# Peptides against a protein of PDB entry 4U39, part 7

Target 1, 302 residues: chain A of PDB entry 4U39
Amino acid sequence: SIKVIGVGGGGNNAVNRMIENEVQGVEYIAVNTDAQALNLSKAEVKMQIGAKLTRGLGAGANPEVGKKAAEESKEQIEEALKGADMVFVTAGMGGGTGTGAAPVIAQIAKDLGALTVGVVTRPFTFEGRKRQLQAAGGISAMKEAVDTLIVIPNDRILEIVDKNTPMLEAFREADNVLRQGVQGISDLIATPGLINLDFADVKTIMSNKGSALMGIGIATGENRAAEAAKKAISSPLLEAAIDGAQGVLMNITGGTNLSLYEVQEAADIVASASDQDVNMIFGSVINENLKDEIVVTVIATG

## One batch from the design tools (peptide; made by RFdiffusion4, then SolubleMPNN)

Design b1_p8_5_s3 (from b1_p8_5, 3 letters changed)
Fold by OpenDDE base, seed 1:
Structure b1_p8_5_s3 (fold): chain B 302 residues (1-302), chain A 8 residues (1-8)
Amino acid sequence: as target 1 above (302 residues)
Amino acid sequence: SMFYVGKK
């Protein structure tokens, strides 16, 4: 089974976005120290952590409170994650609960033997230096606790959105990028396409790889496959080029009209941008909701 | 070229 655990406010917002987009083949768990915020989750499983420590009032933007809250609730977290083959831990880094609790939860998942993937955000620069420093500490702790850590740099979202985009919409885009990171991987296992991958294929690329980069490209029209692939490998979300990566996981998602030729064209573009000795795997997914769109997701590991 | 962060 695949479990997605959203940790704190940002993680829970991402989980809500996943549920709204009907991401299939995964079980959703919402974790928070704030009981009122947790009640707004759409997840089937809602877990309040650190009830004794926080009294449900949240972590007060303190990562140490988030950490201790997860430690207090360790047995409950273990029970919720038990039997998972894969666990996605999603959080917005820089806050109290997400920053402190996500590494603890990830370690619990890893200790249970699950392939543990972190999908987290760095705060926007405008959130201030304190949040950025807290996020750096949380990301460092996550690296030790996961098999693969995908970090979304929120400032890169600002480079590609309209300059008049409201702050609230920029946060919604961050939630959507977290959704795409999880879905781009989970669909390769859970959703059939023209080229199917199994869990063992994904595990080969993601097991004990540390930091990862993610690129996303979306296109329509006659050259949509090539355009989507080019956008993915040049994505502003990539803090570095995909050259030098030890592994590449590629998802090519299209509607029912997705052709094998388009899949091959997209894969060839990504391969040409990668090192010759890279371990590259790619899957194709059919999503009837995409109609004429192709979405290419690239995860570069190592 | 226009880059996409995610599907809206």
Scores: peptide ipSAE 0.000, ipTM 0.371, DockQ to the pose 0.036
Fold by OpenDDE base, seed 5:
Structure b1_p8_5_s3 (fold): chain B 302 residues (1-302), chain A 8 residues (1-8)
Amino acid sequence: as target 1 above (302 residues)
Amino acid sequence: SMFYVGKK
């Protein structure tokens, strides 16, 4: 089974976005120290952590409180994650609960023998230096606790949105990018396409790889496959080029009109931008909600 | 090690 665990406010917002977008083949768990915020989760499993420590009032933006809350609730987290083959841990770094609890939860998942993938955000610069420093500590702790850590630099989201985009919409886009990161991987395992991957293929690319980067490209029209692939490998979300990556995981998602030719064309573009010795795997996914769009997701590891 | 993919 595949489990997605959203940790703290940002992680739970991302999980809600995944549920709203009908991401299939995964089980959702919402974790928070704030009981009121947790009640707003759409996840089937909702877990309040650190009930004794926080009394459900949240972590007060303190990562140490988030850490201790997860430690207090370790046995409950273990039970919720038990039997998972793969665990996605998603959080917004820089806060209290997400920053502190996500590494603890990730370590629990890894200790249970699950392929453990972190999908986290760095805070926007406008959230202030304190959040940025807390996020750096949380990301460091996550890197030690996961098989692969995908870090999304929120400031790079500002390069793909309109200049007049309200702050609230920038956060929604961050939630959407977290969704895309999880879905881009989970769909390769859970959702059939023209080219199917198994869990073992994904595990080969993601096991003990440390940090990873994600690029996303979306396009429509006659050259949509090529355009989407080019956008993915040049994505602002990629803080470095895909050249030099030891592993590449590629998802090519389209509607029912996705052709094998388009899949091949997109794969060839990504392969040509990658090192010759890269371990590249790609899958295709059919999503009926995509009318004329192709979405290419690239995850570079190593 | 983390690899970064992006434009100059």
Scores: peptide ipSAE 0.000, ipTM 0.375, DockQ to the pose 0.042; fails the geometry check
Fold by OpenDDE base, seed 4:
Structure b1_p8_5_s3 (fold): chain B 302 residues (1-302), chain A 8 residues (1-8)
Amino acid sequence: as target 1 above (302 residues)
Amino acid sequence: SMFYVGKK
């Protein structure tokens, strides 16, 4: 089984976005120290952590409170994650609960033998230096606790969205990028396509790889596959070029009209941009909600 | 099936 655990406010917003977008084949778990925020989760499983420590009032933007809250609730977290083959831990870094609890939860998942993937955001620069410093500490702790850590630099989202985009919409886009990171991997396992991957294939690329970068490309029209692939490898979300990666996981998602030629064309573009010795695997997914759109997701590891 | 796209 695949479990997605959203930790704190940002993680739970991302989980809500995943549910709203009907990401299939995963179990959703919402974790928070704030009981009121947790009640707004759409997840089937809702877990309040640190009930004694926080009394449901949240972590007060303190990562140490988030950490201690997860430690207090360790047995409950273990029970919720038990039997998972893969666990996605998603959070917005820089806050209290997400920053502190996500590494603890990730370690619990890893200790249970699950392939543990972190999908987290760095705060926007406008959220202030304190959040950025807290996020750096949380990301460092996540890197030790996961098999692969995908870090989304929120400031790079501002390069993709309109300059007039309201702050609230920038956060929604961050939630959407978190969704795309989880879905780009989970769909390769859970959703049939033209080229299916198994869990063992994904595990080979993602086990004990440390930090990863994600690129996304979307295109329509006659050259949509090539355009989507080119956008993915040049994505502002990639803080480094993919040519230095030791492993590449690629998802090519299209509608029912997705052709094997388009899949091959997209894969060839990503391979050409990658190192010659890269371990690249790719899968294709059919999403009936996509009309003339192709979405290419690239995850670079190592 | 794993498809490896090698650089031609």
Scores: peptide ipSAE 0.000, ipTM 0.391, DockQ to the pose 0.270
Fold by OpenDDE base, seed 2:
Structure b1_p8_5_s3 (fold): chain B 302 residues (1-302), chain A 8 residues (1-8)
Amino acid sequence: as target 1 above (302 residues)
Amino acid sequence: SMFYVGKK
């Protein structure tokens, strides 16, 4: 089984976006120290952590409170994650609960033997230096606790949206990028396509790889496959080129009109941008909600 | 102890 655990406000917003976008084949768990915020989750499993420590009032933007809250609730987290083959831990770094609890939850998942993937955001620079410093500590702790850590730099989202985009919409886009990161991987296992992958394939690419980069490309029209692939490998979300990566996982998602030729064309572009000795695996996914769009997601590991 | 707001 695949479990997605959203940790704190940002993680739970991302989980809500996943549910709203009908990401299939995963179990959703919402974790928070704030009981009121947790009630707004659409997840099937809602878990309040650190009830004694916080009394459901949240972590006060303190990562140490988030950490202690997860430690307090360790046994219940273990029970919620039990039997998972794969666990996605999603959070917005820089806050209290997400920053502090996500590494603890990730370690619990890893200790249970699950393939543990972190999908987290760095805060926008405008959120201030304190958030950035807290996020750096949380990311460092996540790196030690996961098999693969995908870090999304929120500032790079500003390069893919209009300059007049309101702050609230920028956060919404961050939630969407977190969704895309999880879905781009989970769909390869859980959702049928033209080329299917199994969990063992994904595990080979993602086990004990440390930090990973994610690129996303979306395109329409006659050259949509090539354009989407080119956008993915040149994505602003990539803090470095995909050359030098030891592993590449790619997802090519299209509507019912997605052709094998388009899949191959996209795969060839990503392969050409990668090292010759890279372990590249790719799958395709059919999403009936897509019309003329192709979405290419690239995860570069190592 | 953990408090579950909702679960399956």
Scores: peptide ipSAE 0.025, ipTM 0.615, DockQ to the pose 0.017; fails the geometry check

Design b1_p8_5_s4 (from b1_p8_5, 4 letters changed)
Fold by OpenDDE base, seed 2:
Structure b1_p8_5_s4 (fold): chain B 302 residues (1-302), chain A 8 residues (1-8)
Amino acid sequence: as target 1 above (302 residues)
Amino acid sequence: SLFYTGKK
């Protein structure tokens, strides 16, 4: 089974976005120290952590409280993650609960033998230096606790949205990018396409790889496959080029009109941008909600 | 699954 665990406010917002976008074949778990915020989760499983420590009032933006809350609730987390083959841990870094609890939860998942993938955001620079510093500590702790850690730099989202985009929409886009990161991987396993992957394929690319980069490209029209692939490999979300990566996982998602030619064209572009010795796997996914759009997601590991 | 091991 695949489990997605959203940790804290940002993680739970991302999980809500995943549910709203009907991401299939995964079980959702919402974790928070704030009981009121947790009640707003759409996840089937809702877990309050650190009930004794926080009394459901949240972590007060303190990562140490988030950490201790997860430690308090370790047995409950273990039971919720039990039997998972793969666990996605999603969080917004820089806050209290997400920053502190996500590494603890990730370690629990890893200790249970699940392929553990972190999908987290760095805060926007405008959220202030304190959040950036807290996020750096949380990311460092996540890196040690996961098989693969995808870090989304929120500031790079500002490069893909209009300059007049309201702050709330920028956060919504961050939630969407987290969704895309999880879905881009989970769909390869859980959702049929023209080219299917299994869990073993994904595990080969993602096990014990440390930090990973994610690129996303979306396009329409006659050259949509090529354009989407080019956008993915040049995505502002990539803090570095995909050259030098030891592994590449790519997802080519389209509507019912997605052709094998388009899949091959997109795969060839990504391969051409990668090293000669790269282990690249790709799958295709059919999403009937897509009309003329192709979405290419690239995860570069190592 | 399709696995690619080289730059095209």
Scores: peptide ipSAE 0.000, ipTM 0.405, DockQ to the pose 0.264; fails the geometry check
Fold by OpenDDE base, seed 3:
Structure b1_p8_5_s4 (fold): chain B 302 residues (1-302), chain A 8 residues (1-8)
Amino acid sequence: as target 1 above (302 residues)
Amino acid sequence: SLFYTGKK
């Protein structure tokens, strides 16, 4: 089974976005120290952590409180994660609960033997230096607690959106990128396509790989496959080129009109941008909600 | 939007 655990406000917003986008084949868990915020989760499983410590009033933007809250609730977290083959831990780093609790939860998942993937955001620079510093500490702790950590630098989202994009929409886009990171992987396992992958394939690329980079490309039209692939490998979300990666996981998602030729064309572009000796695994996904769009997600590991 | 939001 695949479990997605959203930790704190940002993680819970991402989980809500996943549910709204009908991400299939995953179980959703929402975790928070704020009981009021937790009540707004759409997840089937809602877990308040650190009830004694915080009394449901949140972590006060203190990562140490988030950490202690997860430690207080360790047994409950273990029970919720038990039997998962794969666990996604998603959070917005820089806050109290997400920053502090996500590494603890990730470690619990890993100790249970699950393939543990972190999908987290760095705060925007405008959120201030304190959040950036807290995020850096949380990301460092996440690296030790996961098999693969995808870090989304929110400032790179500002390169993708219009400069006049309202702040609220920029945060919504961050939630959407978190969704795409999880879905780009989970769909390869859970959603049939033209080329199916199994859990073992994904595990080969993601097990004990540390930091990963993610690129996303979307295109329409006659050359949509090539354009989407080119956008993915040149994505602003990639802090470095995919050359030098030890492993590449590629998702090629299209509608019912996705052709095998388009899948091959996209895969060839990503392969050509990768090292010759890269362990590249690609899958295709059919999403009936996609009409003329192709979405290419590239995750570079190692 | 660079990302498909799956909203019908």
Scores: peptide ipSAE 0.000, ipTM 0.387, DockQ to the pose 0.034
Fold by OpenDDE base, seed 5:
Structure b1_p8_5_s4 (fold): chain B 302 residues (1-302), chain A 8 residues (1-8)
Amino acid sequence: as target 1 above (302 residues)
Amino acid sequence: SLFYTGKK
């Protein structure tokens, strides 16, 4: 089974976005120290952590409180994650609960033998230096606790949105990018396409790889496959080029009109931008909600 | 390995 665990406010917002977009083949768990915020989760499993420590009042933006809250609730987290083959841990780094609890939860998942993938955000620069410093500590702790850590630099989201985009919409886009990161991987396993991958293929690319980068490209029209692939490999979300990656995981998602030719064209573009010795795997996914769009997701590891 | 961004 695949489990997605959203940790803290940002992680739970991302999980809500995944549920709203009907991401299939995964079980959702919402974790928070704030009981009121947790009640707003759409996840089937809702877990309040650190009930004794926080009394449901949240972590007060303190990562140490988030950490201790997860430690207090270790047995409950273990039970919720038990039997998972793969665990996605998603969080917004820089806060209290997400920053502190996500590494603890990730370690629990890894200790249970699950392929553990972190999908986290760095805070926007406008959230202030304190959040940035807390995020750096949380990301460091996550890197030690996961098989692969995808870090989304929120400031790069500002390069793909309009300059007049309200702050609230920028956060929604961050939630959407977290969704895309999880879905881009989970769909390869859970959702049939023209080219299917198994869990073993994904595990080969993601096991003990450390940091990863994600690029996303979306396009429509006659050259949509090529355009989407080019956008993915040049994505502002990629803090580095995909050249030099030891592993590449590629998802090519389209509607029912996705052709094998389009899949091949997109794969060839990504392969051409990658090192010759790269271990590249790619899958295709059919999403009926995509009309004329192709979405290419690239995850570079190593 | 940390991807080196070659952009100056």
Scores: peptide ipSAE 0.000, ipTM 0.408, DockQ to the pose 0.034
Fold by OpenDDE base, seed 4:
Structure b1_p8_5_s4 (fold): chain B 302 residues (1-302), chain A 8 residues (1-8)
Amino acid sequence: as target 1 above (302 residues)
Amino acid sequence: SLFYTGKK
């Protein structure tokens, strides 16, 4: 089974976005120290952590409170994650609960033998230096606790969105990028396509790889496959070029009109931009909600 | 390894 655990406010917003977008084949778990915020989760499983420590009032933007809250609730987290083959831990780094609890939860998942993937955001620069410093500490702790850590630099989202985009919409886009990171991997396992991957293929690319970068490309029209692939490898979300990656996981998602030629064309573009010795695995997914759109997701590891 | 963007 695949489990997605959203940790704290940002992680739970991302999980809500995943549920709203009908990401299939995964179980959703919402974790928070704030009982009121947790009540707004759409997840089937809702877990309040650190009930004694926080009394449901949240972590006060303190990562140490988030950490201690997860430690207090360790047995409950273990029970919720038990039997998972893969666990996605999603959080917005820089806050209290997400920053502190996500590494603890990730370690619990890893200790249970699950392939543990972190999908987290760095705060926007406008959120202030304190959040950025807290996020750096949380990301460091996540890197030790996961098999692969995808870090989304929120400031790079500002390069993709309009300059007039309201702050609230920038956060929604961050939630959407978190969704795309989880879905781009989970769909390769859970959703049939023209080229299916198994869990073992994904595990080969993602086990004990440390930090990863994600690129996304979306296009329509006659050259949509090539355009989507080119956008993915040049994505602002890629803090570095993919040519230095030891492993590449690629998802090519299209509608029912997705052709094998388009899949091959997109794969060849990503391969040509990658190192010759890269272990590249690609899958295709059919999403009936996509009309003339192709979405290419690239995850570079190593 | 963190991909070094070779842009010095």
Scores: peptide ipSAE 0.000, ipTM 0.413, DockQ to the pose 0.034

Design b1_p8_6_s1 (from b1_p8_6, 4 letters changed)
Fold by OpenDDE base, seed 2:
Structure b1_p8_6_s1 (fold): chain B 302 residues (1-302), chain A 8 residues (1-8)
Amino acid sequence: as target 1 above (302 residues)
Amino acid sequence: PVFYVGKK
């Protein structure tokens, strides 16, 4: 089974976005120290952590409270994650609960023998230096606790949205990018396409790889496959080029009109941008909600 | 389900 655990406000917003976008084949778990915020989760499983420590009032933007809250609730987290083959831990870094609890939850998942993937955001620079410093500590702790850590730099989202985009919409886009990171991987296992991958394929690319980068490309029209692939490998979300990556996982998602030629064309572009010795695997996914769009997601590991 | 780990 695949479990997605959203940790704190940002993680739970991302989980809500996943549910709203009908991401299939995964079990959703919402974790928070704030009981009121947790009630707004759409997840089937909701877990309040650190109830003794916080009394359900949240972590007060303190990562140490988030950490201690997860430690208090370790046994319940273990029970919620039990039997998962894969666990996605999603959070917005820089806050209290997400920053502190996500590494603890990730370690619990890893200790249970699940393939543990972190999908987290760095805060926007405008959220201030304190959030950036807290996020750096949380990311460092996540790196030690996961098999693969996908870090989304929120400031790079500002390069893909209009300059006049309101702050609230920028956060909504961050939630969407977190969704895309989880879905781009989970769909390869859980959702049939033209080319299917199994869990063992994904595990080979993601097990004990440390930090990973994610690129996303979306396009329409006659050259949509090539354009989407080119956008993915040149994505502002990539803090570095995909050259030098030891592994590449790519997802080519299209509507019912997605052709094998388009899949191959997109795969060839990503392969050409990768090292010759890269272990590249790719799958295709059919999403009936896509009309003329192709979405290419690239995860570069190592 | 909603899990509460603390004493209510």
Scores: peptide ipSAE 0.027, ipTM 0.643, DockQ to the pose 0.015
Fold by OpenDDE base, seed 1:
Structure b1_p8_6_s1 (fold): chain B 302 residues (1-302), chain A 8 residues (1-8)
Amino acid sequence: as target 1 above (302 residues)
Amino acid sequence: PVFYVGKK
C-alpha cells in the first residue's frame, strides 16, 4: 500500500489538494498539533500528535515542539503507517509542526521498511529569515530520515506564476506543486498507462538516494509532448540541471489520446538532457481528466 | 487521539 502523510499546516493543505484532485491508489493521513486545523482536513485518517505537550494548541512555530509531539505519539504513528510499502511525507518546512515532526515520522516509516519519500517546501523569502533557518534544519533532518527527499523551493514558484498573483494564490500553487510531486510518483505505480512501472522499478531509483530535484512541464497542441518535456527539464523548480543526476524517474501523463510516439519523443528529450550513464526509468499514465494536456514530471536523484 | 472518520 501507498500512504501519504501530511504533517502540519502546509502538509495538510497539500493533502487536501491531493484529495480534491482525486489522486488514486493512496491512503491519506493528516497529522497536526493544532486540533482546530486538523478538523479542516479532508483525510480519512486524522491524527493529533503531542496532545499532552500542546493541548491541541499547535507548536507555536517551534520545531522542537513539533519534534517532541511526534515522539510523544510514536506508537500511534507506527500503527497508522504499519503495512505500507511506500510512504510519502509531505510538509511545509519553516513552521513548528511540519519542520519538527516530519523527520520523526519519516524515520518511523523507514524503520518499518517502507520506501520513504519526503516531498517538502522551502518557505518563500518574504516569510523571513527565521522560517528559512528553521526550514534548513528540518530539511537536514529529513535527509537522514528518508530514502529520497524532494525539496520544492517556493521562491521558484514565483517565476512560474503571474507577477500580480496574490500571496494566497502563491501558497495554493505551492500546495499544487506538492500534489504534483506525490502524484507524479504514485501514479507510476497505481495508475495504468502505455508503459507501466512496478514498485520495484521505483524502489531501484529512489531507495537511499538522498536529495532529489523535480521538474514539471505541461503543454497542449501538436508538439505537446516535446514542449512538456522541454518545460520539465528547464523547470524553475530544478535548482540545477538534470545533468549529473545518478537516476531519473520520468512520468509522462496524458489523456486517452496519448500516443506511443509522444511518449517516445518526451523520453528522448529527457534522455538527451541526462548523462549517458544515468539510470533512467519512465512510465506513462493515462488520466482521463487531461483532455488535450500532457504533463511531464521529472525527478532527478543523486 | 486518532480520529478514524468511519466510512459511512
Scores: peptide ipSAE 0.026, ipTM 0.626, DockQ to the pose 0.017
Fold by OpenDDE base, seed 5:
Structure b1_p8_6_s1 (fold): chain B 302 residues (1-302), chain A 8 residues (1-8)
Amino acid sequence: as target 1 above (302 residues)
Amino acid sequence: PVFYVGKK
């Protein structure tokens, strides 16, 4: 089974976005120290952590409280994650619960033998230096606790949205990018397409790889596959080019009109931008909610 | 690249 665990406010917002977008083939778990915020989760499984420590009042933006809350609730987290083949741990770094608890939860998943993938955000620069410093510590701890850590630099989201985009919409876009990162991988395992992958293929690319970068490209029209692939490999979300990556995971998602030719064209573009010795795997996914759009997701590891 | 046409 595949489990997605949202940790703290940002992680739970991302999980809600995944559920709203009908991401299939995964089980959702919401974790928080704030009981009121947790009640707003759409996840089937809701877990309050650190009930004795926090009394459900949240972590007060303190990562040490988030860490201790997860440690207090270790046995319950273990039970919730038991039997998962793969665990996605999603969180917004820089806060209390997400920053502190996500590494603990990731380690629990890894110790259970699950392929453990972190999908986390760095805070926007406007959230202030304190959040950025807390996020750096949380990301470091996550890197030690996961097989692969996808880090989304929120400031790069500002390059793909309109300059007049309200702050609230920038956070919603961050939640959407977290969704795209999880879905881009989970769909390769759970959702049939023209080209399918097994879990063992994904595990080969993601096991013990450390940091990863994600690029996303979306396009429509006659050259949509090529355009989407080019956008993905040049995505502002990529803090580095995909050249030099030891592994590449590619998802090519389209509607019912997605052709094998389009899949091949997109894959060839990404392969041509990658090292010759790269271990590249790619899958295609059919999403009936996509009309004329193709979405290419690239995850570069190593 | 590793792929399985029509198989998952």
Scores: peptide ipSAE 0.005, ipTM 0.422, DockQ to the pose 0.146
Fold by OpenDDE base, seed 4:
Structure b1_p8_6_s1 (fold): chain B 302 residues (1-302), chain A 8 residues (1-8)
Amino acid sequence: as target 1 above (302 residues)
Amino acid sequence: PVFYVGKK
C-alpha cells in the first residue's frame, strides 16, 4: 500500500489538494498538533500528535515542539503506517509541526521498512529569515530520515506564476507542486498507462538516494510531448541541471489520446539532457481529465 | 488520537 502523510498546516493543505484532485491508489493521513486545523482535513485518517504536550493548541511555530509531539505519539504513528510499502511524508518546512514532526514520522516509516519519500517545501523568502533557518534544520533532519527527499524551493514558484499573484495563491501553488510531486510518483505505480512501472522499479531509483529535484512541464498541441519534456528539464523548480543526476524518474501523463510516439519523444528528450550513465526509468499514465494536455514530471536523484 | 472520517 501507498500512504501519504501530511504533517502540519502546509502538509495537510497539500493532502487536501491531493484529495480534491482525486489522486488515486493512496491512503491519506493527516497529522497535526493543532486540533482545530486537523478537523479541517479531508483525509480519511486524522491523527492529533502531542496531545499532552500541546493540548491541541499547535506547536507555536517551534520545531522542537513538533519533534516532541511526534515522539509522544510514536506508537500511534507506527500503527497508522504499519503495512505500507511506500510512505510519502509531505510538509511545509519552516513551521513548528511540519519541520519538527516530519523527520520523526519519516524515520518511523523507514524503520517499518517502507520506501520513504519526503516531499517538502522551503519557505518563501518573504516568510522571513527565522522560517528559512528552521526549514534548513528540518530539511537536514529529513534527509537523514528518508530514502529520497524532494525539496521544492517556493521562491522558484514565483518564477512560474504571475507577478501579481496574491500571497495566498502562491501558497496554493506550493500545495499544488507538492501534489504534483506525490502524484507524479504514485500514479506510476497505481494508475495504468501505456508503459507501466512496478513498485520495484520505483524503489530502485528512490532507495537511499538522499536529495532529489523535481521538474514539471505542461503543454498542448501537436508538439506537446516535446514541449512538455523541454519545460520539465528546464523547470525553475530544478535548482540544478539534471545532467548531474545519478537517477531519473520520469512520468509522462496524458489523456486517452496519448500515443506511444509522444511517450518515446518525451523520454528521448529527457534522456538526451541526462548523463549517459544515468539510471533512467519512465512510465506513462492515462488521466481522463486531461484533454489535449501532456504533463511531464521529472525527478532527479543523486 | 486517530480518527477515521469518511473521505470528503
Scores: peptide ipSAE 0.028, ipTM 0.668, DockQ to the pose 0.019

